# Designs tried in a protein design run: peptides against a protein of PDB entry 4N78. Part 295

Target 1, 186 residues: chain A of PDB entry 4N78
Amino acid sequence: HFQVICRLLGYQGIAVVMEELLKVVKSLLQGTILQYVKTLMEVMPKICRLPRHEYGSPGILEFFHHQLKDIVEYAELKTVCFQNLREVGNAILFCLLIEQSLSLEEVCDLLHAAPFQNILPRVHVKEGERLDAKMKRLESKYAPLHLVPLIERLGTPQQIAIAREGDLLTKERLCCGLSMFEVILT
Target 2, 155 residues: chain B of PDB entry 4N78
Amino acid sequence: MAELQMLLEEEIPGGRRALFDSYTNLERVADYCENNYIQSADKQRALEETKAYTTQSLASVAYLINTLANNVLQMLDIQASQLRRMESSINHISQTVDIHKEKVARREIGILTTNKNTSRTHKIIAPANLERPVRYIRKPIDYTILDDIGHGVKW

## One batch from the design tools (peptide; made by RFdiffusion4, then SolubleMPNN)

Design b2_p28_4_s2
Fold by OpenDDE base, seed 3:
Structure b2_p28_4_s2 (fold): chain B 186 residues (1-186), chain C 155 residues (1-155), chain A 28 residues (1-28)
Amino acid sequence: as target 1 above (186 residues)
Amino acid sequence: as target 2 above (155 residues)
Amino acid sequence: SAASAAAAAEAAKLAEEVVEQYRKELEE
């Protein structure tokens, strides 16, 4: 689903969606969530110490449940604050999954373009074969597919310019070194 | 441009008119040949004359058709060349626009990105001193403080 | 008859001119 979304939206659409999501997240965090957190901090027990590990997980849970019983029972916390936190969480997950899906699409594009851009994978060398010789053979095999050099030789100046720009745009992808998710987390 | 205009406005219409005129003339020649053959005492000579006129007429028509056809072909070739040039120009513009749009899109999304190598090395440090559990004293919480934020009813 | 002969002669002359033009164009 996310792959389809990435393909449909493209870079422009993804950017718009992410910007809007960031606005929503910011609004939720700085608005309702912040207000609830401030209020909860005011009513929070001043001294809440960690119980001994000897109580085990159930005992520790009961201890904290007892300490926070009045807060947990506040209906608005569940209906408003937790819902907003869920929305924030969903937005973060959405951004993560979009980035992952986009990265996959970009990698596929890079792989498909590689033969046309003189980007050759390392080939498995059998015993007794020289890697260099095999790579040279491979390079020779794909040499006719090198698009930019071909257009530079046969094309008009305008075509050459477009080919170079297209080649650059093909090579430069977000997956090569950029992350959107890290920006969302900051 | 001038050549195409000349072909469209002068040469091709002229050639068509010439063919039409030739048709009319050929009918007259045919009538003449027929009458001449009937009236002539020397049928062989009349036949030879008819053959000559026929050959000449065929040659004339062939030339007129060939000339007109060549002019039409030339016109079409010029038009095809113009269309190809126009197509090339449109394609170039289209590609340029697409590249520009892509660059804009990439700039926009790029603003939302950072370098992957930024390792967040935040170590969670556990508190060193486990404080003794303080006896829980239940204090009433005043939730009216949240009335401005939530859907709470003021009492 | 005289009118048809005159028309034929004129047509013949025009045809000869066209043939001659064609010959010249073929030689070029």
Scores: peptide ipSAE 0.024, ipTM 0.610, DockQ to the pose 0.004
Fold by OpenDDE base, seed 2:
Structure b2_p28_4_s2 (fold): chain B 186 residues (1-186), chain C 155 residues (1-155), chain A 28 residues (1-28)
Amino acid sequence: as target 1 above (186 residues)
Amino acid sequence: as target 2 above (155 residues)
Amino acid sequence: SAASAAAAAEAAKLAEEVVEQYRKELEE
């Protein structure tokens, strides 16, 4: 599903969705969640000491329940605040999954474009074969597929310019060194 | 442009008119040949003259049709070439626009990105001295030591 | 001029064939 979304939206659509999600997350964090956190901080007991171990696990649990009784009984916390936190969590997960899906798509595009851009895969050299000889054979095999040099030889100046720009856009991908998710976390 | 205009406005219409006039003239020639054959005392000579006129007329019509056909084909070739040039121009514009849109889109998404911290994983230099795994001898925990600490209710 | 000459030659050949057919029809 996320792969399909990435294909349909493209870079522009993904950017718009991510921006809107960031706005929503910021709004939730700075608004409702912040207000609840402030209220919770005010209601939190100032001194919460660890109960004596002699009370056992049930007694310790009851002690903490008693200390946090006012917080636990705050119905709006469960209904509104936790829901907002879930929404924030879902938004973050969505952004992560979109970025991962986009990265996979970009890698696939790069791999598909590689033969046309003089990008050769690293060939595993078996023992005794010269790497250079294999690479030269591969270069010779894929040389006719190099699009930009072909257009430079046969095309008009305008076609050459477009081909070069297209080649650059094909090579430059976010997955090569950029992360959106890191921006979301900051 | 001048050649196409000349073909469309002068050569092709002119050729069509010439063909039509030729048709009308052929009808007159046919009538003449028929009358001449009926009135002539020498039927053989009249027949030979008719054959000569027929041959000449057919040759002229064939020439006119061929010339007209070639002019039409030439016109179509010029038009096809013009369409191909227009198509090429449109494609170039379209590609330019697409590239521009893609650049804009990439700038927009780029604002939402940061450089991946390639944490250069420092080569964890494996410490040279592999400390021999000290054989963990599980000493059985003697729980009897705890027997003296708890006031266990002797049942 | 060569194309017109070839067309004229072909037209002349066709005309000769038509004339020959007409001659055959008149002799039948």
Scores: peptide ipSAE 0.018, ipTM 0.613, DockQ to the pose 0.004
Fold by OpenDDE base, seed 1:
Structure b2_p28_4_s2 (fold): chain B 186 residues (1-186), chain C 155 residues (1-155), chain A 28 residues (1-28)
Amino acid sequence: as target 1 above (186 residues)
Amino acid sequence: as target 2 above (155 residues)
Amino acid sequence: SAASAAAAAEAAKLAEEVVEQYRKELEE
């Protein structure tokens, strides 16, 4: 589903969706969630000492559950604050999944374009073969597919300009060094 | 452009008119040949003249048709070439627009990106002073403090 | 092809001249 969404929206559509999600998340965090956090901080026990390690993990958990029980049982916290936190969580997950899907699509595009851009994969050298000879054979095999040099030789000035721009846009992808998800986390 | 215009406005209409005139002339020639054959005392000579005129007429018509056909074909070739050039121009404009849109889109999404950072695993440092276990005394929470933030449900 | 075109053109001209001569003879 996310792959289809990425294909349908493209870079522009994804940017718009991500911007709107960031606005929503910011609104939720700075609005309702912040207000509840401030209120909760005021009502939180001032002295919360760690229980003795002798109580074990279940005893410690029960201790904290007991201390926070009244806060957790607050109806508005459950209905509004936790719902907003779930929405934020869903937005983050959505952004992550979109970025992952987009990265996969970009990698596929790069792989498909590689033969036309003089990008050769590392070839496995069998025992006894010279790497240089094999690479030279590959270069010779794919040389007729190099789009930009071909158009530079046979095309009009306008076609050459478009080909160069298209080649540059094809090479420059987000997956090469950029992350949207890291921006969302900041 | 000048060649196409000449073909459309002068050569093809002129060729059509010439063919029509030729048809009219051929009808007159046929009538003459018929009358000449009937009136001539030397029917053999009249027949030979008719054969000559028939051959000449066929050659003339064939030439006119061939010339007209070639002009029409040439016209169609020029028009086809013009259409191909127009198509190429439209495609070029379309590609230019698409590239521009893509650049804009990439700028927009680029604002939402940062360089991939290698996540340094921060070591969770345990607090040095284990505070002495304080006896848990459950204090009732005053929910009235939350009334200003929520739907105003008074307990 | 150029020779055939020239011959056809010459034949056509001759044909037109003959038709025109014939037309003149008919009007006379």
Scores: peptide ipSAE 0.022, ipTM 0.610, DockQ to the pose 0.004; fails the geometry check
Fold by OpenDDE base, seed 4:
Structure b2_p28_4_s2 (fold): chain B 186 residues (1-186), chain C 155 residues (1-155), chain A 28 residues (1-28)
Amino acid sequence: as target 1 above (186 residues)
Amino acid sequence: as target 2 above (155 residues)
Amino acid sequence: SAASAAAAAEAAKLAEEVVEQYRKELEE
């Protein structure tokens, strides 16, 4: 599904969706969540020391349960705050999955374009074959498919310019060195 | 342009008119030949004259049709050439627009991106020894970095 | 005009051939 979304929206559509999601997340974080956090900070015990390990796991749990009783009993936390946190979480996950899907699409595009851009696949050298010889054979095999050199030889100046620009755009992909998800986390 | 205009406005219409006139004239010639044959005491001579007129008429019509056909073909060739030029122009414009749109889209999404923290690649301390320019063997783009993204189809 | 004359001559020749064929058929 995410792959289809990526294909449908393209770069521009994805950008718009991501921007809107960021706005929503920002609104949730700076609004409702922040307000709840402030309230929780006010009711939080000023001194919550780690109980002695001698109390064991059950005792420690009971201790924290007692210390946080007021927080746990805060009904709005379970309803509104957690819902907003879920929304934020879903938005983050959505962004991650979109980026992953986009990266896959970009890689596929790069792979499909590779024969036309003088990008040779990794040559599996079988035992006894020289890597260099095999690479030369591949270069010779794909040489006629090199689009930019072909157009440079046969095309008009305008066609050459378009071909070069298209080649550049094809090579420049987000997956090569850019991450959207990191921006979203920041 | 001038040639196409001449073909469209003068040569082809003129050829069509000539062909039509020829048709009407042929009918008159046929009527004449028929009447001449009936009225002539020398049927053999009348027949020979009719044959001559028929041959001439066929030749003239064939010429007119051939000329007209050639003019039409020439017109079509010119138009086809013009269409090809227009198509080429439109394609160039379309491609330019598409490239521009793509650039805009990429800028927009680019604002939402940051550089992947490439781990400190150890300063490839260029070994001081300028080893001979190893023939730039274009290292195939290692797409294995992407193997962890999705179902790593080991091709 | 010269091209038209040549075409007319060729057409006339073709017409003559047709007429000649027709003559042969009438004589057969």
Scores: peptide ipSAE 0.021, ipTM 0.617, DockQ to the pose 0.005

Design b2_p28_5_s1 (from b2_p28_5, 12 letters changed)
Fold by OpenDDE base, seed 5:
Structure b2_p28_5_s1 (fold): chain B 186 residues (1-186), chain C 155 residues (1-155), chain A 28 residues (1-28)
Amino acid sequence: as target 1 above (186 residues)
Amino acid sequence: as target 2 above (155 residues)
Amino acid sequence: LTMEDIERALKEALERLEELLELLKLLE
């Protein structure tokens, strides 16, 4: 599903969706969640000491349950605050999954373009074969597919410019060094 | 452009007019040949003259048709070439627009990106001293020490 | 070749020429 969304929206569509999601998340965090957190901080016990270990795990749990009873029983916390936190979480996950899906699409595009851009895969050399000879053979095999040099030789100046720009846009993908998710987390 | 204009405005219309004039001339020649045949005492000579005029007229018409046809074909070739050039220009514009749109899209999404922090995975230098897990030698708890304290019911 | 044959041939040639002229008019 996320792959289809990435294909459908493209870079511009993804950017718009991400910007809107960030606005929504910001609104949730600075609005409702902040208000609830402030309220919770006001009602939170100022002094919560660790109970004596002699009460055991059940006694300690009961102690904390008693200290936090008013917070736990706050109905709006569960219905509104936790829902907003879920929405924030879903938005983060959505962004992560979109980025991952986009990265996969970009990698596929890079792999498909590689033979046309003089990017050769490192071939596993069997024992006894010279790596250099095999790479040279591959280079010679794919040399006719090099698009930019071909257009530079046969094309008009305008076509050459377009080919170079297209080549650059094909090589410069987000997956090569950029992260959207890191921006979302900051 | 000058060649196409000459073909459209001068050569093709001129060829059509020449062909039309040739038609009217053929009619006049036909009338002349008919009258000459009827009035001539030597019908064989008149017939041979008619054949000669007919052959000449047909040759002239064939020449005019051929010239006109070649001019029309040339016109079509020039127009086809112009169409191909226009197509090439449209394709170039389309590609330029697509590249521009892509650049704009890349800039927009780029604002939402940061450089991946190559977290140098610090090689967790495994501390050289693998503290050998102290084999918990479970010393068997000698429970015999408790034998002296309890009034065990000697069954 | 009778005069009638020549007349027929000339008429046919004229008819073909008229057809060509009509075709040329359609191309305008």
Scores: peptide ipSAE 0.014, ipTM 0.626, DockQ to the pose 0.004; fails the geometry check
Fold by OpenDDE base, seed 1:
Structure b2_p28_5_s1 (fold): chain B 186 residues (1-186), chain C 155 residues (1-155), chain A 28 residues (1-28)
Amino acid sequence: as target 1 above (186 residues)
Amino acid sequence: as target 2 above (155 residues)
Amino acid sequence: LTMEDIERALKEALERLEELLELLKLLE
């Protein structure tokens, strides 16, 4: 589903969706969640010491559960605050999944474009064959597919300009070194 | 452009008129040959004359048809070439627009990106001093302070 | 007169000429 969404929206659509999600997340964090956190901090026990490890993990959990029982049982916290936190979480997950799907699409595009852009895969050399000779043969085989040099030789100045710009746009992809998700986490 | 205009306005219409005129002339020739054959005492001579006129008329019509056909074909070739040039121009404009849109889109999404950082795994150091559990005195939390926070549906 | 009309007329004229030619061949 996310792959289809990425294909449908493209870079522009994804950017718009991400921007809107960030606005929503910011609004939730700075608004309702912040207010609840401030209030909760005021009502939090001033002294909450770590229980003895001798009580074991269940006993420690019960201790903290008891200390926070009144807070956890607060109806508005469950209905409003936790719902807002879920929305934030869902937004983050959505952004992550979109970025991953977009990266896969970009990698596929790069792989498909590679033969036309003089990007050759490293050939596994069997024992006894010179790597250089195989690479030269491969380069010679794919040389006629190099689009930009071909258009530079046969095309009009306008076609050459478009081909160069298209080539640049094809090579420059987000997956090569950029992350949207890291910005969302900041 | 001038050649296409000449073909459309002069050569093809002229060829069509010539062909029509040739048809009317053929009818006259046919009538003449028929009458000449009926009236002539020398039927063999009249027949040979009819053959000659028929051959000449056929050759003339064939020539006119061929000329007209070639002019029409030439016209179509010129028009096809013009359409191809227009198509090329439209494609160029379309590609330019698409590239521009893509650049804008990439700028927009680029603002939302940062360089991939290698996540340093920070080891969470557990605090060494487990402080002794202080007896939890349960104080009732007054939640009335939260009543003004949130768009709670006033039931 | 449409091109089709001219083409039809020419075909008819050609047929008549062919008939005449056949008649001429029979008279030899």
Scores: peptide ipSAE 0.014, ipTM 0.628, DockQ to the pose 0.004
Fold by OpenDDE base, seed 2:
Structure b2_p28_5_s1 (fold): chain B 186 residues (1-186), chain C 155 residues (1-155), chain A 28 residues (1-28)
Amino acid sequence: as target 1 above (186 residues)
Amino acid sequence: as target 2 above (155 residues)
Amino acid sequence: LTMEDIERALKEALERLEELLELLKLLE
């Protein structure tokens, strides 16, 4: 699903969606969540001592449940605050998954374009073969597929300019060094 | 452009007129040959003259048709070439616009990006004092107490 | 070649010429 969304929206559509999601998240955090957090901080027990480890995990949980009973039983916390937190969480996850899907799509595009852009993978050298000789053979094999040099030789100045720009756009991808998710987390 | 204009305005119309005139002339020649054959005492000579006129007339018409056809073909070739040039220009503009749109889109998404932090994995220095693992006896935690807190999707 | 053969050939040539003229009129 995320892959289809990425293909459908493209860079511009993804940017718009991400911006809007960030606005929504910001609104939720600065509005409702902040207000509830402030209220919760006011009603939070000032002194909460760790119970003895002898009570075990269930006993410790019960202890904290008892100390926070009034907070946990607050109906608005469950219905509004937790829902908003869930929405924020979902938005973050959505952004992460979109970025991952986009990265996969970009990698695929790069791989498909590579033979046309003189980007050759390192060939595994079997015992007894020279790496340089194999690489030269590979270069010679794919040389006719190099699009920009071909157009530079046969095309008009305008076609050459377009080909160069297209080549640059094909090579430059977000996955090469940029992260959207890191911006979302800051 | 000048060649196409000459073909459209002068050569093709001129060729059509010439062909039409030739047609009317052929009819006159036919009438003449028929009358000459009927009136001539030497039918063989009249027939030979008719054959000569017919051959000449057909040759002239064939030449006119061929010339006109070639001019029309030339006109069409020039027009086809012009259309191809226009198509190329349109394609160039379209590609330029697409590249521009893509650049704009990339700028927009670029604002939402930062450089990937190469996290220098700081070597977690293990604290020297390995605290002896206290044998934790796992008692089963009854999580049913939390059933009332979460909007669990009841499957 | 009889006179009839020549007459037939001329008629056929004229018919073809008329067809060509009509086609040329359609191209205007």
Scores: peptide ipSAE 0.015, ipTM 0.627, DockQ to the pose 0.004; fails the geometry check
Fold by OpenDDE base, seed 3:
Structure b2_p28_5_s1 (fold): chain B 186 residues (1-186), chain C 155 residues (1-155), chain A 28 residues (1-28)
Amino acid sequence: as target 1 above (186 residues)
Amino acid sequence: as target 2 above (155 residues)
Amino acid sequence: LTMEDIERALKEALERLEELLELLKLLE
């Protein structure tokens, strides 16, 4: 589903969606959640010591549950605050999954374009074969497929310009070194 | 452009008119040959003359058709060339627009990106001094402070 | 070749020419 969304929206659509999600998240965090957190901090027990490890995980959980029982039982916290936190969580997950899907698409595009852009994979060298010779053979094999040089030789100046720009846009992908998710987390 | 205009406005219409006129002339020649054959005492000579006129007429028509056909072909070639040029221009514009749109999109999404950081795993260090558990005295929490937050029903 | 044969041949040639003219009209 996320792959389809990425394909349908493209970079422009993804950007718009993410921007809007960020606005929503910001609004939720700075608004309702912040207010609840501030209020909760005021009512929180001033002294909440970590129980001894001797109680084990269940005992520790029960201890904290008892300490926070009144807070957890507050209806508005459950209905409003936790819902808003869920929405934030969903937004974050959405962004993560979109980025992952987009990265996969970009990688596929790069792989498909590679033979046309003089990007050759590292060749596996068997024992007794010279790496250099094999690489040269591979380069020679794919040399006719190099799009930009081909168009530079046969195309009009306008075509050459477009080919170069297209080549650049093809090479420059987010997956090469950029992350949207890291920005969303900040 | 001038050549195409000449072909469309003068040469091709002129050739069509000439061909139409040739039809009328052929009919006249046929009538003449028929009458000449009937009236001639030397039918062999009349036949030879008819053959000569027929050959000449066919040659003239063939010439007119060939000329017209060549002009039409030339016209089509010029038009095809013009269309190809237009297509090339449209394609160029389209590609330019697409590239521009892509660049805009890349800028917009780029604002939402940062460099991938090789995050080193940070170890969370637990605090060393666990203070003795103080007996928790449960104090009632006053939630009235939250009454102004959200859509809660004021009681 | 009889005169009738020549006349027939000429008529056929004229018909073909008319067809060609009609085709040319379609190209306009």
Scores: peptide ipSAE 0.015, ipTM 0.621, DockQ to the pose 0.005

